# Ledger of designs, part 98: peptides against a protein of PDB entry 4U39

Target 1, 302 residues: chain A of PDB entry 4U39
Amino acid sequence: SIKVIGVGGGGNNAVNRMIENEVQGVEYIAVNTDAQALNLSKAEVKMQIGAKLTRGLGAGANPEVGKKAAEESKEQIEEALKGADMVFVTAGMGGGTGTGAAPVIAQIAKDLGALTVGVVTRPFTFEGRKRQLQAAGGISAMKEAVDTLIVIPNDRILEIVDKNTPMLEAFREADNVLRQGVQGISDLIATPGLINLDFADVKTIMSNKGSALMGIGIATGENRAAEAAKKAISSPLLEAAIDGAQGVLMNITGGTNLSLYEVQEAADIVASASDQDVNMIFGSVINENLKDEIVVTVIATG

## One batch from the design tools (peptide; made by RFdiffusion4, then SolubleMPNN)

Design b2_p17_8_s2 (from b2_p17_8, 6 letters changed)
Fold by OpenDDE base, seed 5:
Structure b2_p17_8_s2 (fold): chain B 302 residues (1-302), chain A 17 residues (1-17)
Amino acid sequence: as target 1 above (302 residues)
Amino acid sequence: MEVLLVGTKEEVLAALR
């Protein structure tokens, strides 16, 4: 089974966004120290952590409280994760619960033998230096606790949105990018295909790979597949080029009019931007909600 | 009909031919 765990406010917002976008074949778990915030989750499984420590009042933006809350609730987390083959841990770094608890939850998943993938955000620069410093510590702890860590640099979202985008919409876009990172991988595994990947192949690309890069490209019209693929490999979300990556996961998602030619063209572009010895997993997904759009997601590991 | 093709580059490209 595949489990997605949203940790703290940002992680739970991302999980809500995944549920709203009907990400299939995954079980959702919402984790928080704030009982009132947790009640607003759309996840079927809701877990309050650190009930003795926090009394449901949250972590007070302190990562050490988030950490201790997850440690207090270790047995409950283990029970909720039991039997997972893969665990996504999603969080907004820089807060109390997400920053402190996500690494502990990730380590518990890894110790249970699940393929553990972190999908987390760095805070926007406008959230202030304290959040950036807390996020850096949380990201470092996540890197040690996961097989693969995708870090979304929220400041790069400002390069892909309109300059007049309200702060609230910038956070919604961060939640959407977290969704795209989880869905881009989960669709490759959880959706029944004409060709089914062995979960062993996913493990080969993602196990003990450390930090991964994610690029997203969206296009419409003529040459939309080629344009989306080119946008993905040059995405502002990429902190580096994918040419040195040891592994690549590619997802191409389109509407019911997605052609085999478009799929091949996009795959050839991403493969040509990668090393010749790259281990590439490719998936083609039909989403009926995408009319004329093609979305290419590239995750580069190694 | 959701057509998902998931595989190695070689497998997917082979199925697309």
Scores: peptide ipSAE 0.234, ipTM 0.801, DockQ to the pose 0.382
Fold by OpenDDE base, seed 3:
Structure b2_p17_8_s2 (fold): chain B 302 residues (1-302), chain A 17 residues (1-17)
Amino acid sequence: as target 1 above (302 residues)
Amino acid sequence: MEVLLVGTKEEVLAALR
C-alpha cells in the first residue's frame, strides 16, 4: 500500500490539493498539532499529534515543539503507517509542526521498512530569514530520515508564475507542485497498466538516494510532447542538470489524444539529457481534464 | 534501457492507436 502523510499546515494543504485532483491508489493521512486546522483536512485519516504538549493550539512556529509533538505521538504514527510499502511525507519547511514533526514521521516510516520519500518546500524569501533558517535545519533532518528527498525551492515557483501573482496564489502553486511531485511517482505505481511496474524497480531507483531533483514541463500544440520534455529537463525547479543522475522517474500525462509517438519523443529527450547508464522508469497517464495539454514530470535521483 | 509503459489498459491501448 502507498500512504501520503501531510505534516502541518503546508503538508495538509498539499494533501487537500491531491484529494481535489483525485490522485488515486493512495491512502491520505493528515497530521497536525493544531486541532482546528486539522478539522479542515479532506483526508480520511486525521491525527492530532502532541495533544498533551500543545493542547491542540499548534506548535507556535517552533520546530522543537513540532518534533516533541511527533515523539509524544510515536505509537499512533507507527499504527497509522503500519503495512505501508511506500510512504510519502509532505510538508512546508520553515514552520513549527511541518519542520519539526516531518523528520520524526519519516524516520518512523523508514524504521517500519517502508520506502520513505520526502516531498517538501523551502519557504519563499519574503517569509523571512527565521523561516529560511528553520527550513534548513528541517531539510537536514529530513535527509537523514528518508530514502529520497525532493526539495521544492518556492522562490523558483515565482519564475513560472506571472509577476502579478498574489501571495495567496503563490502558496497555492507551491501546494500544486507538491501534488505534482507525489502524483508523478504514485501514478507510476498505483495505476494498473498493461505493463505493470515492479515495485522492486522503484526501490532500486529511490532507496538510500538522498536528495532528488524534480522538473515539470507543460506544453500544448503540434510539438507539445517535445516542448514539455525540454521544459521538464530545464525546469526552474531543478537546482542542477539531470545529466549526472543514476536514476530517473518520468511521467508523461496527456489527454485522450496522447499518442505513442509523443510518448516516445518525450522519453527520448529525457533519456538523452540523462546519464548513459541511467536506470529510467517511464510511465504514461491519460487525464481527460488535460485536453490538449501534456505534462512531463521528471524526478532525478543519485 | 527498458522503458515500461505504465497506465491503465484503456490508457495504454489509447496511446498505442
Scores: peptide ipSAE 0.034, ipTM 0.638, DockQ to the pose 0.142
Fold by OpenDDE base, seed 4:
Structure b2_p17_8_s2 (fold): chain B 302 residues (1-302), chain A 17 residues (1-17)
Amino acid sequence: as target 1 above (302 residues)
Amino acid sequence: MEVLLVGTKEEVLAALR
């Protein structure tokens, strides 16, 4: 089974976005120290952590409280994650609960033998230096606790959205990018296809790889596949080029009009931008909710 | 109906032909 665990406010907003977009084949778990915020989760499983420590009043933006809250609730987290083959841990770094609890939850998942993937955001620069410093500590702890860590730099989202985008919409876009990172991987595993991926192949690419880079490209029109692929490999979300990556996970998602030619064209662009000896897993997805759009997601590991 | 083709590039391209 695949479990997605949203940790704290940002992680739970991302999980809500995943549920709203009907991401299939995954179980959703919402974790928070704030009981009121947790009640707003759409996840089937809702877990309040650190009930004794926080009394459901949240972590007060303190990562040490988030950490201790997860430690207090270790047995509950273990039971919720038990039997998962893969665990996605999603959080917004820089806060209290997400920053402190996500590494603890990730370590619990890893200790249970699940392939543990972190998909986390770095706070916007406008959230202030304190959040950036807290996020850096949380990201460092996540790197030790996961098999693969995808870090989304929120400031790079401002390069792909309108500069006049309201702050609330910029956070919604961060939730959407978190969704795309989880879905781009989970779709390759969870959705029955004409060719089913062996979970062993995913483990080979993602186990103990440390930091991964994620690129996303979206395009429409006649050259949409090539444009989406080019946007993915040159995405502002990429902190580096993918040419040195030992592993690549590629997802191309289109509507019912997605052609074999478009799939091939996109795959050739991504492969040509990757190492010659790259272990590439490629998936093609038809999503009926996509009209004329093609979405290419590239995750580079190693 | 969501249709997925997952595998190596070669496998996916072979299945789509």
Scores: peptide ipSAE 0.027, ipTM 0.615, DockQ to the pose 0.328
Fold by OpenDDE base, seed 1:
Structure b2_p17_8_s2 (fold): chain B 302 residues (1-302), chain A 17 residues (1-17)
Amino acid sequence: as target 1 above (302 residues)
Amino acid sequence: MEVLLVGTKEEVLAALR
């Protein structure tokens, strides 16, 4: 089974976005120290952590409170994650709960023998230096606790949105990028295809790989597959080129009009931008909600 | 939602040919 655990406000907003976009084949768990915020989760499983420590009032933007809250609730977290083959831990770094609790939850998942993938954001520069410093500590702790850590630099989202994009929409786009990172991987594993991927191949690419980079490309029109693939491998979300990666996961998602030729063209572009000896996993997905759009997600590991 | 193809580079590219 695949479990997605949203930790704190940002992680739970991302989980809500995943549920709203009908990401299939995964179980959703919402974790928070704030009981009122947790009640707004759309996840089936809602877990309040650190109930004795925080009394449901949240972590007060203190990562040490978030950490202690997860430690207090360790047995409950273990029970909720038990039997998962894969666990996605999603959080907005820089806050109290997400920054402190996500590494503890990730370690619990890893200790249970799940393939543990972190999908987290760095705060926007406008959230201030304190958030950035707290996020750096949380990311460092996540890196030690996961098999693969995808870090999304939120400031790079501002390069892919309109300059007039309201602050609230920039946060919604961060939630959407977190969704794309989880869905781009989970769709390859959770949904039966014409060719079924062995979960062992996913483990080979993702186990103990440390930091991973994610690129996203979206396009429409006659050359949409090639354009989406080119945008993905040159995405502002990529902090480096994918040519040095030890592993690549590629998801090509389109509407019901997605052709085999478009899948081939996009796959060839990403393959040509990668090392010949790289372990690559490809998937093609039909999403009826993607009318004329093609979305290419590239995750580079190692 | 339907997944068309999932596999290694070689498997997917072979299936597309």
Scores: peptide ipSAE 0.066, ipTM 0.735, DockQ to the pose 0.413

Design b2_p17_8_s4 (from b2_p17_8, 6 letters changed)
Fold by OpenDDE base, seed 4:
Structure b2_p17_8_s4 (fold): chain B 302 residues (1-302), chain A 17 residues (1-17)
Amino acid sequence: as target 1 above (302 residues)
Amino acid sequence: MEVLLVGTKQEVLEALR
């Protein structure tokens, strides 16, 4: 089974976005120290952590409270994650609960023998230096606790949205990028296709790989596949080129009009941007909610 | 109908043929 665990406010907003987009084949778990915020989760499984420590009043933007809250609730987290083959831990770094609890939850998942993937955001620079410093500590702790860590630099989202985008919409886009990172991987595993991927192949690419890079490209029109693939490999979300990656996960998602030619063209672009000896997993997904859009997601590991 | 093709590039291309 695949479990997606949203930790704290940002992680739970991302989980809500995943549920709203009908991401299939995954179990959703919402974790928070704030009981009122947790009640707004759309997840079937809702877990309040650190009930004794926080009394449901949240972590007060303190990562140490988030950490201790997860430690207090270890047995409940273990029970909720039990039997998962793969666990996605999603959080917004820089806060209290997400920053402190996500590494603890990730370690619990890893200790249970699940393939543990972190998908987390760095705070926007405008959220201030304190959040950046807290996020750096949380990201460092996540790196030790996961098999693969995808870090989304929120400031790079400002390069893909309009400069006049309201702050609330920029946060919604961060939640959407978190969704795309989880869905781009989970769709390759959770959805029965004409070719089923062996979970062992995913483990080979993602186990103990440390930091991964994610690129996303979206395009429409006649050259949409090539354009989407080029946007993915040159995505502002990529902190480096993918040419040195030991592993690549590629997802090409289109509507019912996605052609074999488009799939091949996009795959060839990503393969040509990668090392010749790269271990590449490729998936093509038909999403009926996509009209004329192609979405290419590239995750580079190693 | 959601259709998923997952595998190596070669496997996916072979299945689409």
Scores: peptide ipSAE 0.053, ipTM 0.701, DockQ to the pose 0.330
Fold by OpenDDE base, seed 3:
Structure b2_p17_8_s4 (fold): chain B 302 residues (1-302), chain A 17 residues (1-17)
Amino acid sequence: as target 1 above (302 residues)
Amino acid sequence: MEVLLVGTKQEVLEALR
C-alpha cells in the first residue's frame, strides 16, 4: 500500500489539497500536535502526537517539541505505517511540528522497510530568518531519514505566480506544489494502466538517492506537450539542471484528448535533457479535469 | 522506453485512438 502522511499545519494542508483533487490509490494520515488544527483535516486517519507533552496545544513553533512529540507517539506512528510499501512524508519546514516530527516519522517508515519519500517546503524569506534556520536543521535531519527528499523552495513559487498574488494564495500554491510532487509519483504506481509500472523499478530509482529535484510545466495549444516538457526541465523549482541525474521520474498528465504523439514528444524532450545512461520511468495519466491542459512533472534523483 | 498509459481502461483506449 501507499501511505501519505501530512505532518503539522503545512503537511495537513497539502493532504487536504490531495483529497480535494481526488488523488487515487493512497491512504491519507494527518499528524499534528494541535488537536484543533487536526480536527480540520479531511484525512480518514487523524493522529494527535505528543498528547502528554503538548496537551493538544501545538508545538509553539519549536522543532524540539515536534521531535519529542513524535518520539512520545512512536508506537502509534509504527502501527499507522505498518504494511505500507511506500510512505510519503509531507511537511512545511520551519514550524514546530512539521520540522521536528517529520524526520522522526520518516525514520520510523524507513525502519519498517517502506520506500520513504520526503516532500517538503522551505519557508518563504518573508516568514523570517528564524523559520529559515529551523527549516535548514529539519531538512538536514530529513535527508538522513528518507530514501529520497524533494525540497520545494517556496521563494521559487514567487517566480511562477503573479507579483500581485496575495500571501494566502502563495501558501495555497505551496500546498499545490506539494500535491503535484506526491501525485506525480503516486499516479504512476497506484493508477491501473495498459502498462503497469513495477514498484521494483520505482525502488531502483528512489532508494537511497538523497536529494531530488522537481520541475513542473503546464501548457495549452497545438504544441502543449513540447511546451509543458520544456517548462518542466527549465522550471524555477529546479535548483539545478537535470543533465547529471542518475534517475528520472516523468509524469505526463492530460485530458481525454492526450495523444500518444504528445506523450512521445514530451518524453523525448525530457530524455534529451537527461544523462545518456539515465534510468528513466515515464507515465501518462488521463485526468478529465485538465481538458486542454498538459501537466508535465519531472523528478530527478541521484 | 515503454510509454506507461495510466488511467481507466476506457480513458486509455480513447487516448490510443
Scores: peptide ipSAE 0.053, ipTM 0.677, DockQ to the pose 0.101
Fold by OpenDDE base, seed 5:
Structure b2_p17_8_s4 (fold): chain B 302 residues (1-302), chain A 17 residues (1-17)
Amino acid sequence: as target 1 above (302 residues)
Amino acid sequence: MEVLLVGTKQEVLEALR
C-alpha cells in the first residue's frame, strides 16, 4: 500500500489539496499537534501527536516540541504506517510540528521497511529568517531519514505565478506543487496501466538517493508536448540541471486527445536532457479535466 | 477511461504502438 502522511499545518493543507484533486490509490494520514487544526483535515486517518506534551495546543512554532511530540506518539505512528510499501511524508518546513515531527515520522516509515519519500517546502523568504533557519535544520534531518527527498523552494513559485498573486494564493500554489510531487510519483505506481511498473524498479530509482530535483511544465497548442517537456527540464523549481541524474521519473498527463507522437516527443526531450545511462521510469496519464493542456512532471534522482 | 502506461520509455512506446 501507498500512504501519504501530512505533518503539521502545511503538510495537512497539501493532503487536503491531494484529496480535493482526487489523487487515487493512496491512503491519507493527517498528523498534527494542534487538535483544532487536525479537525479541519479531510484525511480518513487523523492522528494527534504529543497529546501529553502539548495538550492539543500545537507546537508553538518550536521544532523541538514537534520532534518530542512524534517521539511520544511513536507506537501510534508505527501502527498507522504498518504494512505500507511506500510512504510519502509531506510537510511545510519552518514551523513547529512539520519541521520537528516529519523527520521522526520518516525514520519510523524507513525502519518499518517502507520506501520513504519526503516532499517538503522551504518557506518563503518573507516568512522571516527564523523560519528559514528552522527549515534548514528540518531539511537536514529529513535527508538522513528518507530514501528520496524532494525540496520545493517556495521562493521559486513566485517566478511562475503572477506578480499580483495574493500571499494566500502563493501558499495554495505551494500546496499544489506538493500535490504534484506526490501525485507525479503515486500515479506511476498506484494506477493500473497497460504496463504495470514493478515496485522493485521504483525502489531501484528512489532507494537511498538523497536529494531529488522536481520540474513541472504546462503547455497548450500544437507544440504543447515539446513545450511542456522543455518547461519541465528548465523549471524554476529545479535547483540544478538534470543532466547528471542517474534516475528519472517522468509523468506526462494530458486529455483524451494526448497522442503517441506527443508522448514520444516529450520523452525524447527529457531523455536527451538526462544522463546517457539514465534509468528512466515513464508514465503517460489521461486526465479528462486537462482538455488541451499537457502537464509534464520530472523527478530527477542521483 | 483513464489509460495509464507505466514502464521504461521503450516499454511504454512499444505498448502504444
Scores: peptide ipSAE 0.032, ipTM 0.684, DockQ to the pose 0.336
Fold by OpenDDE base, seed 2:
Structure b2_p17_8_s4 (fold): chain B 302 residues (1-302), chain A 17 residues (1-17)
Amino acid sequence: as target 1 above (302 residues)
Amino acid sequence: MEVLLVGTKQEVLEALR
């Protein structure tokens, strides 16, 4: 089974966005120290952590409170994660609960033998230096606790969106990029295709790889596959080029008119931008909600 | 959502032939 755990406010917003976008084949768990915020989750499983420590009043933007809250609730977290083959831990780093609890939850998942993938955001620079410093500590702790860590640099979202994009829309786009990181992988595993991916191949690419890079490209029109692939490999979300990556996961999502030629063209572009000896897994996904759009997601590991 | 092809580069390229 695949479990997606949203940790704290940002992680729970991302999980809500995943549920709203009908990301299938995954179990959703919302984790928070704030009981009122947790009640707003759309997740089937809602877990309040650190009930004794926080009394449901949240972590007060203190990562140490988030950490201790997850430690207090270890047995409950273990029970919720038991039997998962894969666990996604999603959080907005820089806060209290997400920053402190996400590494603890990730370690619990890993200790249970699940393939543990972190999908987290760095805060925007405008959220202030304190959040950036807290996020750096939380990301370091996540890197030790996961098999693969996808870090989304929120400041790079400002390069993808219009300059006039309201701050609220920038946060919504961060939640959407978190969604795309989880969905880009989960769709390849959870949805049957003409060729089914061996979960062993996913484990080979993602196990103990540390930090991963994520690129997204979207395009329309006659050259949409090539354009989407080129945008993905040159995505502002990539903190580095993918040419040195030992592993690549690629998702090519299109509407019902997605052709095998477009899939091949996009895959060849991503493969050509990667190392010659790269272990590449790719899949093509049909999303009936996409009309003329192709979405290419690239996750580079190693 | 439906996944058409999921696999290694080699597996998918073989299935596309």
Scores: peptide ipSAE 0.077, ipTM 0.693, DockQ to the pose 0.368

## One batch from the design tools (peptide; made by RFdiffusion4, then SolubleMPNN)

Design b2_p18_1_s1 (from b2_p18_1, 5 letters changed)
Fold by OpenDDE base, seed 1:
Structure b2_p18_1_s1 (fold): chain B 302 residues (1-302), chain A 18 residues (1-18)
Amino acid sequence: as target 1 above (302 residues)
Amino acid sequence: MKVTVQVYRNGKLVATYE
């Protein structure tokens, strides 16, 4: 089974976005220290952590409270994660609960033997230095607790959105990028038959790889596949080129008119931008809700 | 949402799932 755990406010917003976009083949767990915020989750499983410590009032933007809250609730977290083959831990880093609890939850998942993938955001620079410093500490802790950590630099989202994009929309886009990171991987393995064939390959690419980079490209029109692939490998979300990556996961999502030729064309572009000895897995997804749009997600590991 | 997954390894289609 694949489980997605949203931790704290940002993680829970991302999980809600995943549910709203019908990300399939995964179980959703919402974790928070704030009981009121947790009640707004769309996840089937809702877990309040640190009930004794926080009394449901949240972590007060203190990562140490978030950490202790997860430690207090360790047994409940273990029970919720039991039997998972893969666990995604998603959080907005820089807050109290997400920053502190996500590494603890990730470690629990890893200790249970699940392939543990972190998909987290760095705060925007405008959220202030305190948030950035807290996020840095949380990311460092996550790196030790996961097999692969995808870190989304929120400031790079500002490079791909309109300059006049309201702050609220920038946060929504961050939630969407978190969704894309999870979905880009989960779609490759969510089908039971696919897990049996491909989970070993995904595990080889993602196990003990540390930090990963993610690029996203979207395009329409006649050359949409090639354009989307080119945008993905040159995405502002990539803090470095994907060249030299030991592993690459590529997801190509299109409408019902997505052709095998387009998939191959996009795959060839990504492969050409990668090391010759790279372990590459490509998946394509037909999404009936997409019209003429192709979305390419590239995740580079190692 | 109907999702069809096609899996490629080394640029070759290896599986299709619906």
Scores: peptide ipSAE 0.026, ipTM 0.609, DockQ to the pose 0.327; fails the geometry check
Fold by OpenDDE base, seed 5:
Structure b2_p18_1_s1 (fold): chain B 302 residues (1-302), chain A 18 residues (1-18)
Amino acid sequence: as target 1 above (302 residues)
Amino acid sequence: MKVTVQVYRNGKLVATYE
């Protein structure tokens, strides 16, 4: 089974966005120290952590409280993660619960033998220096606790949205990018209730790789596959080029008119931008809700 | 939502899931 755990406010917002977008083949778990915020989760499984420590009042933006809350609830987290083959841990770094609890939850998943993938955000610069410093500590702890860590720099989201985008919409876009990171991987391996035969390849590419880069490209029209692939490998979300990556996961998602030729064309572009000896796996997803749009997601590891 | 997944390895289709 594949489990997606949203940790704290940002992680739970991302999980809500995943549920709203009908991401298939995954079980959703919402984790929070704030009982009121947790009640707003759309996840089937809701877990309040640190009930004794916090009394359900949240972590007060203190990562140490988030950490201790997860430690207090270790046995409950273990039970919720039991039997997972893969665990996505998603959080907005810089807060109390997400920053502190996500590394603990990730370590629990890893200790249970699950392929553990972190998909987290760095805060926007406008959230202030304290949030950035807390996020840096949480990201460092996540890196040690996961097999692969995808870090989304929220400031780079501002390069792909309108300059006049309201702050609330910028956060919604961050939730959407978190969704795209999880879905881009989960769609390669998830069928309803099953992990596919290629889970071993995903595990080979993602196990003990540390930091990963994510690029996203979206395009329409006659050359949409090539354009989406080119946008993905040059995405503002990439902190570096993918030419040094030893492992690449690619997802191409399109409507019912997505052709095998388009999938191959996109894959060839991504492969050509990668290391010569790259271990690349890619998949295509037909989403009937897409019309002429193609979305390419690239995850580069190593 | 109907999702069809096609998995490619080394540029070859290896599985299709419906």
Scores: peptide ipSAE 0.035, ipTM 0.631, DockQ to the pose 0.323
Fold by OpenDDE base, seed 3:
Structure b2_p18_1_s1 (fold): chain B 302 residues (1-302), chain A 18 residues (1-18)
Amino acid sequence: as target 1 above (302 residues)
Amino acid sequence: MKVTVQVYRNGKLVATYE
């Protein structure tokens, strides 16, 4: 089974966005120290952590409170994660609960033998220096606790949206990028109630790889597959080129009119930008909610 | 380079290419 755990406010917003977009083949778990915020989750499983420590009042933007809250609730987290083959831990770094609890939850998942993938954001520069410093500490702890860590720099999201984008919309876009990171991987391996036959290959690419880079490209029109692939490999979300990666995961998602030719064209572009010795896995996903759009997600590991 | 292609429709695997 595949489990997605949203940790704290940002992680739970991302999980809500995944549920709203009907991401299939995954179980959703919402984790928070704030009981009121947790009640707004759409996840089937809701877990309040650190009930004794916080009394459901949240972590007060303190990562040490988030950490201690997860440690207090270790047995409950273990029970919720039991039997997972893969665990996604998603959070917005820089806050109290997400920053402190996400590394603890990730370590629990890894100790249970699950392939553990972190998908987290760095805060926007406008959230202030304190949040950036807290996020750096949380990211460092996540790197040690996961098999693969995808870090999304929120400031790079501002390069792909209008410069006049309101703060609230910038946060919604960050939640959407977290969704795309999780869905881009889960759609490659998830079937209704089953992990596909190639989970072992995904595990080979993602196990003990540390930091990963993610690129996203969206396009429409006659050359939409090629354009989406080119946008993905040149995405502002990529802090470095994908050349030199030991593993590449690629998702090509389109509507019912997605052709095998388009899939091959997109795959060839990503392969040409990758190392010759790279292990590349790519999937084609039909999403009936996509009309004329193709979405290419690239994750580079190693 | 090892490349595996999996095709999904409505969350179901419909084809695998090696």
Scores: peptide ipSAE 0.008, ipTM 0.390, DockQ to the pose 0.124
Fold by OpenDDE base, seed 4:
Structure b2_p18_1_s1 (fold): chain B 302 residues (1-302), chain A 18 residues (1-18)
Amino acid sequence: as target 1 above (302 residues)
Amino acid sequence: MKVTVQVYRNGKLVATYE
């Protein structure tokens, strides 16, 4: 099974966005120290952590409280993650709960033998230096606790949205990018047949790889596949070129009119931008909610 | 939502799942 665990406010918002977008083949778990915020989760499984420590009042933006809350609730987290083959841990770094609890939860998942993937955000620079410093500590702890860590730099989201985008919409876009990171992987393996056959390849690419880079490209029109692929490999979300990656996972998602030619064209572009010895796997997904759009997600590891 | 997944390995289609 694949489990997605949203940790704290940002992680729970991302999980809600995943549920709203009908991401299939995954179980959703919402974790928070704030009981009121947790009640707003759409996840089937809702877990309040650190009930004794926080009394459901949240972590007060203190990562140490988030950490201790997860440690207090270790047995409950273990039970919720038990039997997972893969665990996505999603959180917004820089807060109390997400920053402190996500590494603990990730370590629990890894200790249970799950392929553990972190998909987290760095705070926007405008959220202040304290949040950036807290996020850096949380990201460092996540790197030690996961097999692969995808870090989304929120400041790079500002390069893909309009300059006049309201702050609330910028946060929604961050939630959407978190969704795309999880969905880009989960859609390739979440079907009952794929977990058994392709999970070994995903493990080969993602197991003990540390930091990963993610690029996303979206396009429409006659050359949409090529354009989406080019946008993905040149995505502002990529902090470095993918040519040095030892592993590449590519997802090509389109509507019912997605052709094999378009899939191959997109794959060839990404392969040409990658190392010649790269272990590349790619999949295509038909999403009926996509009209003329193609979405290419590239995850580079190693 | 109906999701169809086509899995490619080394540029070859290896599985299709609905």
Scores: peptide ipSAE 0.034, ipTM 0.575, DockQ to the pose 0.298

